Peptides against a protein of PDB entry 5B16. Designs and how they scored, part 26

Target 1, 136 residues: chain A of PDB entry 5B16
Amino acid sequence: TPSRINHNERLEFLGDAVVEFLTSVHLYYLFPSLEEGGLATYRTAIVQNQHLAMLAKKLELDRFMLYAHGPDLCRESDLRHAMANCFEALIGAVYLEGSLEEAKQLFGRLLFNDPDLREVWLNYPLHPLQLQEPNT
Target 2, 136 residues: chain A of PDB entry 5B16 as posed
Amino acid sequence: TPSRINHNERLEFLGDAVVEFLTSVHLYYLFPSLEEGGLATYRTAIVQNQHLAMLAKKLELDRFMLYAHGPDLCRESDLRHAMANCFQALIGAVYLEGSLEEAKQLFGRLLFNDPDLREVWLNYPLHPLQLQEPNT

## One batch from the design tools (peptide; made by RFdiffusion4, then SolubleMPNN)

Design b1_p12_5_s2 (from b1_p12_5, 6 letters changed)
Fold by OpenDDE base, seed 2:
Structure b1_p12_5_s2 (fold): chain B 136 residues (1-136), chain A 12 residues (1-12)
Amino acid sequence: as target 1 above (136 residues)
Amino acid sequence: GISDVPLSSYLE
């Protein structure tokens, strides 16, 4: 329905900001000597549609998209973009209905298959606002 | 390009 589509697009809008924020914060702390240009390059690599689509596959969103919208997603690039959008909407929903911490945990667990890399990523300091309001 | 670089390589 149009209302459902609008709702999903709003969640995508929110999720896009959450993904970018979480990525920025983690990169900022992980690479304290890296200049802005380098940070921006790494962020782009993490949040680009191709990468988010790969994360979406880990949640089997490709199966969902093909089931619900298969005829409109015959091109791989179209499916990738749709999966990235769906992933952003999911993160937006987790943030909205849960917390920034829950969104961070979900995103971080999907970023790496290696538990050691997950630990490095997730155990860096939280943003001061998140520390003060962990349930936001 | 950056799309061809595994994410893990940025953190290792």
Scores: peptide ipSAE 0.024, ipTM 0.627, DockQ to the pose 0.033
Fold by OpenDDE base, seed 3:
Structure b1_p12_5_s2 (fold): chain B 136 residues (1-136), chain A 12 residues (1-12)
Amino acid sequence: as target 1 above (136 residues)
Amino acid sequence: GISDVPLSSYLE
């Protein structure tokens, strides 16, 4: 039986792919005139550890991490990396136990504080198949 | 570069 650490790493692996996919799809539709290089650069900015750590902070994962792993996270850089990894694992778990839609909703809610921008991101028309399989 | 500008800036 794998350790809890191994399980978390597996969830992180899955979550990384989910975050990458969701980001790619939304950028593709929201910026129809942006070239591949621009799309890729923007995606990198959104999914990089520093940004994911900021999203994790909105969930108060920093307080959780310090409570559970304080002595091991004395450096800010260590905390950021741990928070980013934890965020990916969380998204992976939401996808695994729930659905891609639920992962999308959680991710989108964290990306934007502005309600109007959030609405655009979450409800922008995507591939028609999402209507056929909303819980994919 | 694009990476230095928040997504919100492009959506406005």
Scores: peptide ipSAE 0.028, ipTM 0.658, DockQ to the pose 0.031
Fold by OpenDDE base, seed 1:
Structure b1_p12_5_s2 (fold): chain B 136 residues (1-136), chain A 12 residues (1-12)
Amino acid sequence: as target 1 above (136 residues)
Amino acid sequence: GISDVPLSSYLE
């Protein structure tokens, strides 16, 4: 069997793409008049390590990381990076074992604490073909 | 610039 580390890195790779994709799609449809530069800017803000680490904290991954790797995570930046990677791996796993829809739901729940904003993000109309393939 | 505006502001 592959090493757990290797598997986690592969999940991280997948999760990174899923997070990028979900973010891109939602931004694209939510803001039809926003130019590419603006879309890219907000995508970057959403998917950057610092923000993903914040999302990871909502899942208490910080406690997990400190428990498992505390001595190796002396720097806050190291912890953020590790948490972001772990978050990506989690999303990757949800996508892999579940569906894109499930990954979307989890990601959306974490993105916004405000239920109204969350609902807008999650329920904004998307392209029909994308809606038809939530389990891809 | 746009980078200074929270995403939430656009969703409201």
Scores: peptide ipSAE 0.032, ipTM 0.691, DockQ to the pose 0.030
Fold by OpenDDE base, seed 5:
Structure b1_p12_5_s2 (fold): chain B 136 residues (1-136), chain A 12 residues (1-12)
Amino acid sequence: as target 1 above (136 residues)
Amino acid sequence: GISDVPLSSYLE
């Protein structure tokens, strides 16, 4: 049986892919005239550690991290990295134990505070694989 | 660059 740390790292690996996929699909449909370079730049901005850490802060993961790992996370960059990793692991766990749709909903709710913007983001066409297998 | 423009600005 793998250690808890190893399990979290594996979930982070999975969650990273899920976040990348969801972001890519939505950007592709939201910006039909944007070239690949622009799409890639936007994706990087959304999934970079600094931004994921901000999303994690909405879940109060900063307080959790400081409580559990305070002495090792005294630098802002270390805290951001840890929060981003924890966020990815969370998304990975939601996908693994739930579904891609549940991961999508959680991610979308955190990306936008405005309900109207959330609706636009979440209601764009799904990837063909999601249409074929909605529970995956 | 594009990364400096909030995504919300493009969704409005």
Scores: peptide ipSAE 0.025, ipTM 0.645, DockQ to the pose 0.032

Design b1_p12_5_s3 (from b1_p12_5, 6 letters changed)
Fold by OpenDDE base, seed 2:
Structure b1_p12_5_s3 (fold): chain B 136 residues (1-136), chain A 12 residues (1-12)
Amino acid sequence: as target 1 above (136 residues)
Amino acid sequence: MISDRPLSSFLE
C-alpha cells in the first residue's frame, strides 16, 4: 500500500489538473474576446501558489498544517507552498471521490466572496462535455 | 508547475 505522503502527492497531481481545467474552461467562456496570452495570464494568477494558499486558508487548512508540521513551516514561502499543495490535493480528492461538479462548486465558492461574482463564475455556460458528464 | 509570483503582478 502506498504511504500517506505518496497518496497526497497523487491527489495533488490530480488536483492540479482539475484546478487548471476548471480555471481554463471558465476563463474561456467568461472572456470570449480575450486572446490566449491573456487567458493564460489570468489562469496563472488564479492557480499560483500564493492564491491557492489564500483559498486554502478559507478552509482553515493552515490550522491543520501548523498542527501537523508547525516547526517545518516557519517560513512564509514554505507554508504557502504546503498550503497550495494541500489545496490541490483536496480538490483532487473531491473530484476523485465525488465529481467534477462538486470540485467546481467548491473551487468556485472559494474563489469569490462576492455572491454576484460567484454566481457569474459558477453559472456561466460550460463545455458540452461537462454538461453531458456531470459526474466525471 | 504553478507560479509563485504575487497575485497583483498578474492582475495589473
Scores: peptide ipSAE 0.020, ipTM 0.638, DockQ to the pose 0.028; fails the geometry check
Fold by OpenDDE base, seed 3:
Structure b1_p12_5_s3 (fold): chain B 136 residues (1-136), chain A 12 residues (1-12)
Amino acid sequence: as target 1 above (136 residues)
Amino acid sequence: MISDRPLSSFLE
């Protein structure tokens, strides 16, 4: 249905921005001495389709995609793009219906399997204003 | 939408 497709694409649009923003903020504070080029490189690595598809797989979105759209996803690249887009839409939905904090928590939990790295990512000191209004 | 390069190429 065109309506559902448009809705998912809108959520994807929002989620793309949220993922980009959260990644940028965390990298900025985690690496205070890293130049812009290095920050940009890390961000690109984290938010590229290949990586987001891997995160989507942790949520078993691949099973969902294959069930719902299997015939259209015969190519690996097509599946990767679809999974990445679906992941963005999910993050967008979490932000929209929940909060930026909830999106941050979900994203961070998926980014790292190592509990120590996860803890550093999620709890590294951020700007005070961001801490005061984590839900907006 | 975003780059589709292998993750390793950006982490090196």
Scores: peptide ipSAE 0.024, ipTM 0.656, DockQ to the pose 0.028
Fold by OpenDDE base, seed 1:
Structure b1_p12_5_s3 (fold): chain B 136 residues (1-136), chain A 12 residues (1-12)
Amino acid sequence: as target 1 above (136 residues)
Amino acid sequence: MISDRPLSSFLE
C-alpha cells in the first residue's frame, strides 16, 4: 500500500482537478460575456499558490504545517507551496468522502468573507444537471 | 495547475 505521503499526493492530484473544475464552471456562468483569455486569467488568480495558501490559512493549516513539518519549511515560499498542496488534498478528500457539492460549499465559503458575494458565487444559476445531481 | 506568480499580477 502507498505511504501516507503518497496518499496525500494522490489526494492533492484529485483536489487540484476539483478546484480547477469548480473554479472554471463558476467563472463560466458568472461572466457569460468574458472571453476565454479573461476566464483563464481569473482562474489562474484563484488557484495559484499564494491564493490557495491564503485559503488554507483560514483553516489554520499553517499551524499544523509548522508543527508537523517546521524543519522543512524554513522559507516563506516553501510554506506557501506546502499549504496550497495541503489545501488541494483537503478538497480532494472532501470530494472523495463526501460529494462534489460539499467540496463546492467548502471552497465557496472560503473564497469570500462577504456573505453576499459568497451567496452569489454559490447560488448563481449553473447547468441544471448540477442541481439534479449535487452529490456526483 | 498552480502558479507561483503573485496574485496582484493576475488581478491588474
Scores: peptide ipSAE 0.020, ipTM 0.643, DockQ to the pose 0.029
Fold by OpenDDE base, seed 5:
Structure b1_p12_5_s3 (fold): chain B 136 residues (1-136), chain A 12 residues (1-12)
Amino acid sequence: as target 1 above (136 residues)
Amino acid sequence: MISDRPLSSFLE
């Protein structure tokens, strides 16, 4: 039986891909005149550990992490990395147990506090692969 | 692992 740690790492692997995909698709449509290099830079900024950790903080994952692994997360950088990984695992789990649409909704809601920006982000055309996903 | 850069500088 795989350890819980191993399972979390597998979810992180999946979630990383989901976050990458969703970010790429939305940026592609949001910035139709932006060159590939610019798109890649934006994507990196969105999916980097520091940003994902901030999103994780909105879910109060820091409280959980410090409670469960306080001695191992004394350094700010260690906590940030752990929170980012945990966020990816969460997105992976949402995709796995739910749907890509549910992952998109959760991710989008966390990305923007401004409801207008959130609406713009979420209402851009869906990728064909997203259209093929069953609604859950 | 992805490197960290200020997000605000890119999204503006």
Scores: peptide ipSAE 0.025, ipTM 0.667, DockQ to the pose 0.030

Design b1_p12_5_s4 (from b1_p12_5, 6 letters changed)
Fold by OpenDDE base, seed 3:
Structure b1_p12_5_s4 (fold): chain B 136 residues (1-136), chain A 12 residues (1-12)
Amino acid sequence: as target 1 above (136 residues)
Amino acid sequence: SISDKPLSSYLE
């Protein structure tokens, strides 16, 4: 269905921006002395398709993709790319139907299996203005 | 090419 495909692509577009924003904000505060080049390098590593596909696998999106699109995903690289796109669409949907805070929580939970690292990422002190607008 | 290392490797 062309309409459903277009909808998923629109969600992916939105999710890409949300993932990029959340990653940028957290890195900015977690590494206050890191230069822009270092921040950009870490951001790229976090948001690249290979990494997002790994996060998608935690949600069992690989099983979903193979079930729904198996014949078109014979190559591993094709599966990774599709999983990354699907992950972005999911984050976009969470932001659209919920809030930025909910997207942040979901993303953070997937980024780290270690509870201590997860705690640092999710609860690192942010600018007071962000505390006033948790849903934006 | 940036490494496929997990995010934890950047924070530890």
Scores: peptide ipSAE 0.022, ipTM 0.637, DockQ to the pose 0.034
Fold by OpenDDE base, seed 2:
Structure b1_p12_5_s4 (fold): chain B 136 residues (1-136), chain A 12 residues (1-12)
Amino acid sequence: as target 1 above (136 residues)
Amino acid sequence: SISDKPLSSYLE
């Protein structure tokens, strides 16, 4: 049986890929005229630790991290990095225990506070395979 | 260098 630390790191590994994939797919369809370089730039901005940490804060992961690991997170940069990793692990867990659709919904709900923008992101046409198999 | 602005800034 893997340790709890190993489990979280494995979930983080998976979640990183899920976040990367979801971001890539949505950007691809939302910006059909944007070249690869632009798509990559936007993706980087979305998935960088600073942004993921902001998303994590919406889930109050900062409170969790400070409660569990306060002494080790005295620097704001350390907290952001830890929160980003924790967020990835969470997305990984949602995908693993639920579905890609559930991960997409959670991620999308956190990306936007504006309900109109959220709806555009979540409901924009995706690849036919994803439309046919939304819960894969 | 990329801004850490929320995604909303890119979609508006």
Scores: peptide ipSAE 0.025, ipTM 0.670, DockQ to the pose 0.034
Fold by OpenDDE base, seed 4:
Structure b1_p12_5_s4 (fold): chain B 136 residues (1-136), chain A 12 residues (1-12)
Amino acid sequence: as target 1 above (136 residues)
Amino acid sequence: SISDKPLSSYLE
């Protein structure tokens, strides 16, 4: 329905910003000596549709998408883009209905299979204001 | 493609 599509697109819009923000913040702190160009390169790698689709696959969104929208996703590239968009919408929804912290936790859990790396990413010290105002 | 690699590959 148009209403549902519009809602998901709006959530995607929000989620895109959240993913971009979370990625930027963590990269900024994790790589204090890396210049802007390097930071941007890493960010691009993390937030590109191809990678987000991989993260979405961990949530089995591929199965969901094929079940719900199979006829419209006959091309693999279309499926990847749809999965990436759906992932962004999911993050947007988590942020909207929950908090930035919850979005961060979900995103971080998916970024790393290695629990040690995951913990470093999730628990790396951030600016105090960011910790105090997770919904801002 | 750079996007084909998980972030973990850069931090390992």
Scores: peptide ipSAE 0.019, ipTM 0.591, DockQ to the pose 0.036
Fold by OpenDDE base, seed 5:
Structure b1_p12_5_s4 (fold): chain B 136 residues (1-136), chain A 12 residues (1-12)
Amino acid sequence: as target 1 above (136 residues)
Amino acid sequence: SISDKPLSSYLE
């Protein structure tokens, strides 16, 4: 249905911004001595389609995509793009109908398998605006 | 490159 596709694309648009924002803020504080070029490269590595697809695979979105859209996903690259887009839409939906905090928690849980590393990433000092408005 | 290294290695 065209309406469903448009809705998913809108959620993807929103989710892309959320993922970019969360990644940027955390990198900024975790690496205070890293120059802009290094921060940008690191961010790209985290948010690129290949990596987001790996995060999506942890949620078994690959099985969902192959079941629903198998004929359209003949190439591995096509599947990666589709999974990355689906992941962004999911994050967008979590933010839209939940909160930024919930999106942050979900994203952080997927970024690291080690709970100690998750703790460092999730609980590192963030910008005051995020602390004051965690649910927006 | 940074894209070839696990994210965890940068936090350790």
Scores: peptide ipSAE 0.026, ipTM 0.650, DockQ to the pose 0.034

Design b1_p12_6_s1 (from b1_p12_6, 6 letters changed)
Fold by OpenDDE base, seed 2:
Structure b1_p12_6_s1 (fold): chain B 136 residues (1-136), chain A 12 residues (1-12)
Amino acid sequence: as target 1 above (136 residues)
Amino acid sequence: KERLEKLLQLAQ
């Protein structure tokens, strides 16, 4: 059985892929005429550590991180990186223990504070492979 | 992201 830390790293690995996938799929359908370079630019902006850290802050993960690891996270860049990793691990856990749909919903809720924009993001059709997700 | 939000608004 892997250690708790190893488990978190594995969840982060999975979550990174889920975040990347969800972002890619939604952008693909939202912007059907946008070339690959443009899609990649938006994806990068959404999944970069600084942005994911901001999403993590909405879940108050920063409070947890500072409580548990404050001395090691005194630098802004270190905290940002840790927050982003924690967010990825959370998404990975939601996917693993729940479903891709649940991960999509959580991610979408955090991406946009404006409910109208949120609904636009979430209501676009997803790739058919969504139906092949494991039942958990 | 700000640009993304603006584009999403246009997509409504």
Scores: peptide ipSAE 0.101, ipTM 0.793, DockQ to the pose 0.091
Fold by OpenDDE base, seed 3:
Structure b1_p12_6_s1 (fold): chain B 136 residues (1-136), chain A 12 residues (1-12)
Amino acid sequence: as target 1 above (136 residues)
Amino acid sequence: KERLEKLLQLAQ
């Protein structure tokens, strides 16, 4: 049987793709006149470890990480990396056990504290074919 | 993050 560590790494792999996909789709539609370089720059800013770690902190994952792996997380950079990975695994799990829509909702709720900005991000019109949920 | 929020405001 696969170890729990192996399972988390697999979820992280999946979650990384989901986070990047959701970010890409929303940026593409929200900024129709922004060139590829700009889109890529903004995507990087959203999905980089430092930012994902901040999102993870909103879920208080830092407290859990320090409790479970404190000796391995002596440096702030180590904690950020671990929290980012944990966040990806969480999104992967939500996608796997739920749906892309549920992953989208969770991600959007964490991205913005302002409810108006959150609404714009989550409900900006997308192509109808992209609104269909995959078989998860 | 703050920069992104400002950009989204422009996209409204």
Scores: peptide ipSAE 0.080, ipTM 0.785, DockQ to the pose 0.091
Fold by OpenDDE base, seed 5:
Structure b1_p12_6_s1 (fold): chain B 136 residues (1-136), chain A 12 residues (1-12)
Amino acid sequence: as target 1 above (136 residues)
Amino acid sequence: KERLEKLLQLAQ
């Protein structure tokens, strides 16, 4: 049987894909005239460890990480990477035990503090691709 | 992110 750490790494693996997928889909629809390079630039900005760590902080994952792994996270870069990984694992767990829609909602809520921007992000047509994702 | 937010505002 896999260890808890191994399981967390598996969740992180899944969550990384979910975050990247959701980001890609939303950007694709939000910017229909933007070329691939531009889309990729925005995606990188959204899913990079530093940004995900900021999202993780909104969930107070930093407090959890310092509590559980403080001695190994004395460097800021190490903490950011750990928080980003933990965030991915969380999203992976939400997807696994819930749904892609639930992951989408959680991610969207964290991405934007402004309700109007959040609604714009969340209301773009994702349905067709959401249905296809599980079959890939 | 601020740049993204600005673009999203224009998309409303």
Scores: peptide ipSAE 0.092, ipTM 0.791, DockQ to the pose 0.094
Fold by OpenDDE base, seed 1:
Structure b1_p12_6_s1 (fold): chain B 136 residues (1-136), chain A 12 residues (1-12)
Amino acid sequence: as target 1 above (136 residues)
Amino acid sequence: KERLEKLLQLAQ
């Protein structure tokens, strides 16, 4: 049986892929005329540690992190990196225990505070099979 | 992020 740390790192690994995938898919369909370089630039901006840490802060993971790991997170950069990793682990857990659709919904809700922008991101037409089987 | 929001607004 793996340690709790090992399990969290495994969830982080999975979550990183899920965040990367969801971001890529949505950008691909939302911007059909945008070249690869532009798509990659926007993806990087969305999935970079600094941004994911901001999303994590919306879930108040900073309070949790300081409670659980305060002595090791006295530097802002350390906290940011840890929060980003924790966010990835959370998304990984949601995907694992729930579905890709649930991970998509959570991620989208955090990406945009504006309901209209959120709706565009979450409800933009994707591949037909994704609409048919959103729970995979 | 603000740039992404602007792009989404254009995509509506």
Scores: peptide ipSAE 0.105, ipTM 0.799, DockQ to the pose 0.098

Design b1_p12_6_s2 (from b1_p12_6, 6 letters changed)
Fold by OpenDDE base, seed 1:
Structure b1_p12_6_s2 (fold): chain B 136 residues (1-136), chain A 12 residues (1-12)
Amino acid sequence: as target 1 above (136 residues)
Amino acid sequence: DKLLQELLELAR
C-alpha cells in the first residue's frame, strides 16, 4: 500500500543515518591514529549498497524481496539496491522501536562472522553519550 | 570488508 511504501522510505532515511553514524563512531574510536581519508574510505566500503546487500542476504531479505517484488527486480543491480534499502529500513526500524544499542548489536553481528572480530568491534570503548537515543 | 577485518586483527 502507499502508506506502507512511505513508511519504508522514511525508515530507510532514518536507517541510513544510523548505519552511517554507527560506522563512523566505531571507526573513529577503533583507529585513533588513522587519517581522515582512511576513515572515510573504510566507511564507504562498509555502507555501500553492495556491502549492505550482502548483510541483507544474511537475513534472507533477498527471499522476501523476490517473493514480494520479483517481477520488478529482474536485474541483479536492482535487487542489490532494493536489498540495501530494505536493510537500512530494518536498521531504522530497530533503532526506532528498540534502541541505538540494539541497532548497534544487530549491525555488528552482521558485519563480522568471526566472533572474535565482532567482539572487538562491539566492545571497543565508546563515549556513553554516543549511544544515547535522542530525546527529541 | 577484508581490509577492515585485517585492521581489526591488529586491534585485538
Scores: peptide ipSAE 0.108, ipTM 0.796, DockQ to the pose 0.090
Fold by OpenDDE base, seed 2:
Structure b1_p12_6_s2 (fold): chain B 136 residues (1-136), chain A 12 residues (1-12)
Amino acid sequence: as target 1 above (136 residues)
Amino acid sequence: DKLLQELLELAR
């Protein structure tokens, strides 16, 4: 059995891909006239560590991190990276133990505080590959 | 992302 640390890193690996995929799919459908460069720019903005850390803060992951690793996270950049990684691991876990749909819903809820904007994001059609998600 | 939110407003 892998160590708890290794398990978290594996979840982060998976979650990174899920976040990237969900972001890409939604941007693709939301902006049908936007060229690849523009899509990539917005994706980068959404998935960068600083933004994911802000999403993590909405889940109060910072409180957990400070409780468990306070002395190691005195630098703002270190805390940001840790929170972003933890957020990815969480999304990975939700996908793994639940479904891509559940990961999408969680991610969408955190992306927007405005319910109207959230609905715009979430109500766009999904890529056919999402129908092939594992049944967990 | 603030820019994304602005774009979504336009997408309504």
Scores: peptide ipSAE 0.142, ipTM 0.820, DockQ to the pose 0.083
Fold by OpenDDE base, seed 3:
Parts: C-alpha cells; sequence; structure tokens
Structure b1_p12_6_s2 (fold): chain B 136 residues (1-136), chain A 12 residues (1-12)
C-alpha cells in the first residue's frame, strides 16, 4: 500500500484538476462575453498558490502546517506553497470520497465571504452533463 | 479575492 505521503500527493494531483475544472466551468458560464485571455487570467488568479493558500487559511491549515512542519516552512513562500498543496489535496479528497458537487460547494463557500456573491457563483446555470460523475 | 468579487458584481 502507498504511504500516507504518497496518498496525499495523489490527492493533490486530483484536487488540482478539480479546482481548475470548477473554476473554468463557472467562469465560462458567468462571463459569456469575456474572451479566452480574460477567462484564463481570472482562472490563474483564482487557482494560484497565493490565493489557494488564503482559502486554506480560512480552514486554519496554517496553524496545522506550522505545528507539523515548522522547521521546513521558515519562509513565507514555502508555507504558502504547502498550504496550497494541502488545499488541493483536501478538494481532491472531497471529490474522491464525496462528489464533484460537494467539492464545488466547499470551494464556493471558501471563495466568497459575501453570501450574495457566493449564491451567484454556486447557482449560476451550468450544463448538467458537465457536473455529472458516473463513478464518484 | 477582491478582483473576483468585483467581477461577480458585474455578473449579478
Amino acid sequence: as target 1 above (136 residues)
Amino acid sequence: DKLLQELLELAR
């Protein structure tokens, strides 16, 4: 059986794809008149390590990481990268053990503090087939 | 993010 570290890396791999996919789908439908370059720019801003680390901080992962891996996270950039990876692994786990819908809900809740904006993001009409997971 | 929030305000 793979080590816990290996498992986390695999979850991170999966979570990275899920975060990018969810971001892409929502941006695509929310902004039908925005050109590809604009969509890509906003996607990058949402999924970059700095932003994902901020989302991770809302889950208090920073306190966990400093406690567990403090000696390896002396630099702010190292902590940020580790938190982003941990966040991706978490989303990957939610997708794997739950569903894409559950991952979407968690991600959306963390993206926005404003309930109105959160509702717009989560409830904007999407193509139903893009949200269906046959084996999740 | 502030940028995303501003963008979503336009989508409402």
Scores: peptide ipSAE 0.145, ipTM 0.824, DockQ to the pose 0.087
Fold by OpenDDE base, seed 5:
Structure b1_p12_6_s2 (fold): chain B 136 residues (1-136), chain A 12 residues (1-12)
Amino acid sequence: as target 1 above (136 residues)
Amino acid sequence: DKLLQELLELAR
């Protein structure tokens, strides 16, 4: 049985793919006239560690991280990176134990505080992921 | 992020 750390890293691996996929699909449909370079720029901005850490803060993961791992997270950059990884692991877990739809809803709720903008984002269709889930 | 919000408002 893998260690808890290994399990979190595996969830992060899965969650990274889910976050990138959801972001890519929504951007693709939202901006049909935007060139690939623009789409890639927006995707990078959404999924980069700094932004994911801000989303993680909305879930109050910073309080948990500082409490549980404070000695290892004395630098803001280290905390930001750890929070981003935890966010990915969370999305991975939601997908694994729930569904892509639940992951989409959670991600959308965190991306936008404005419910109208959130609805615009979520109204764009998503393609299902037909890949085999990793063994737990 | 802010640019995305502006673009979403345009897409309404």
Scores: peptide ipSAE 0.134, ipTM 0.816, DockQ to the pose 0.084

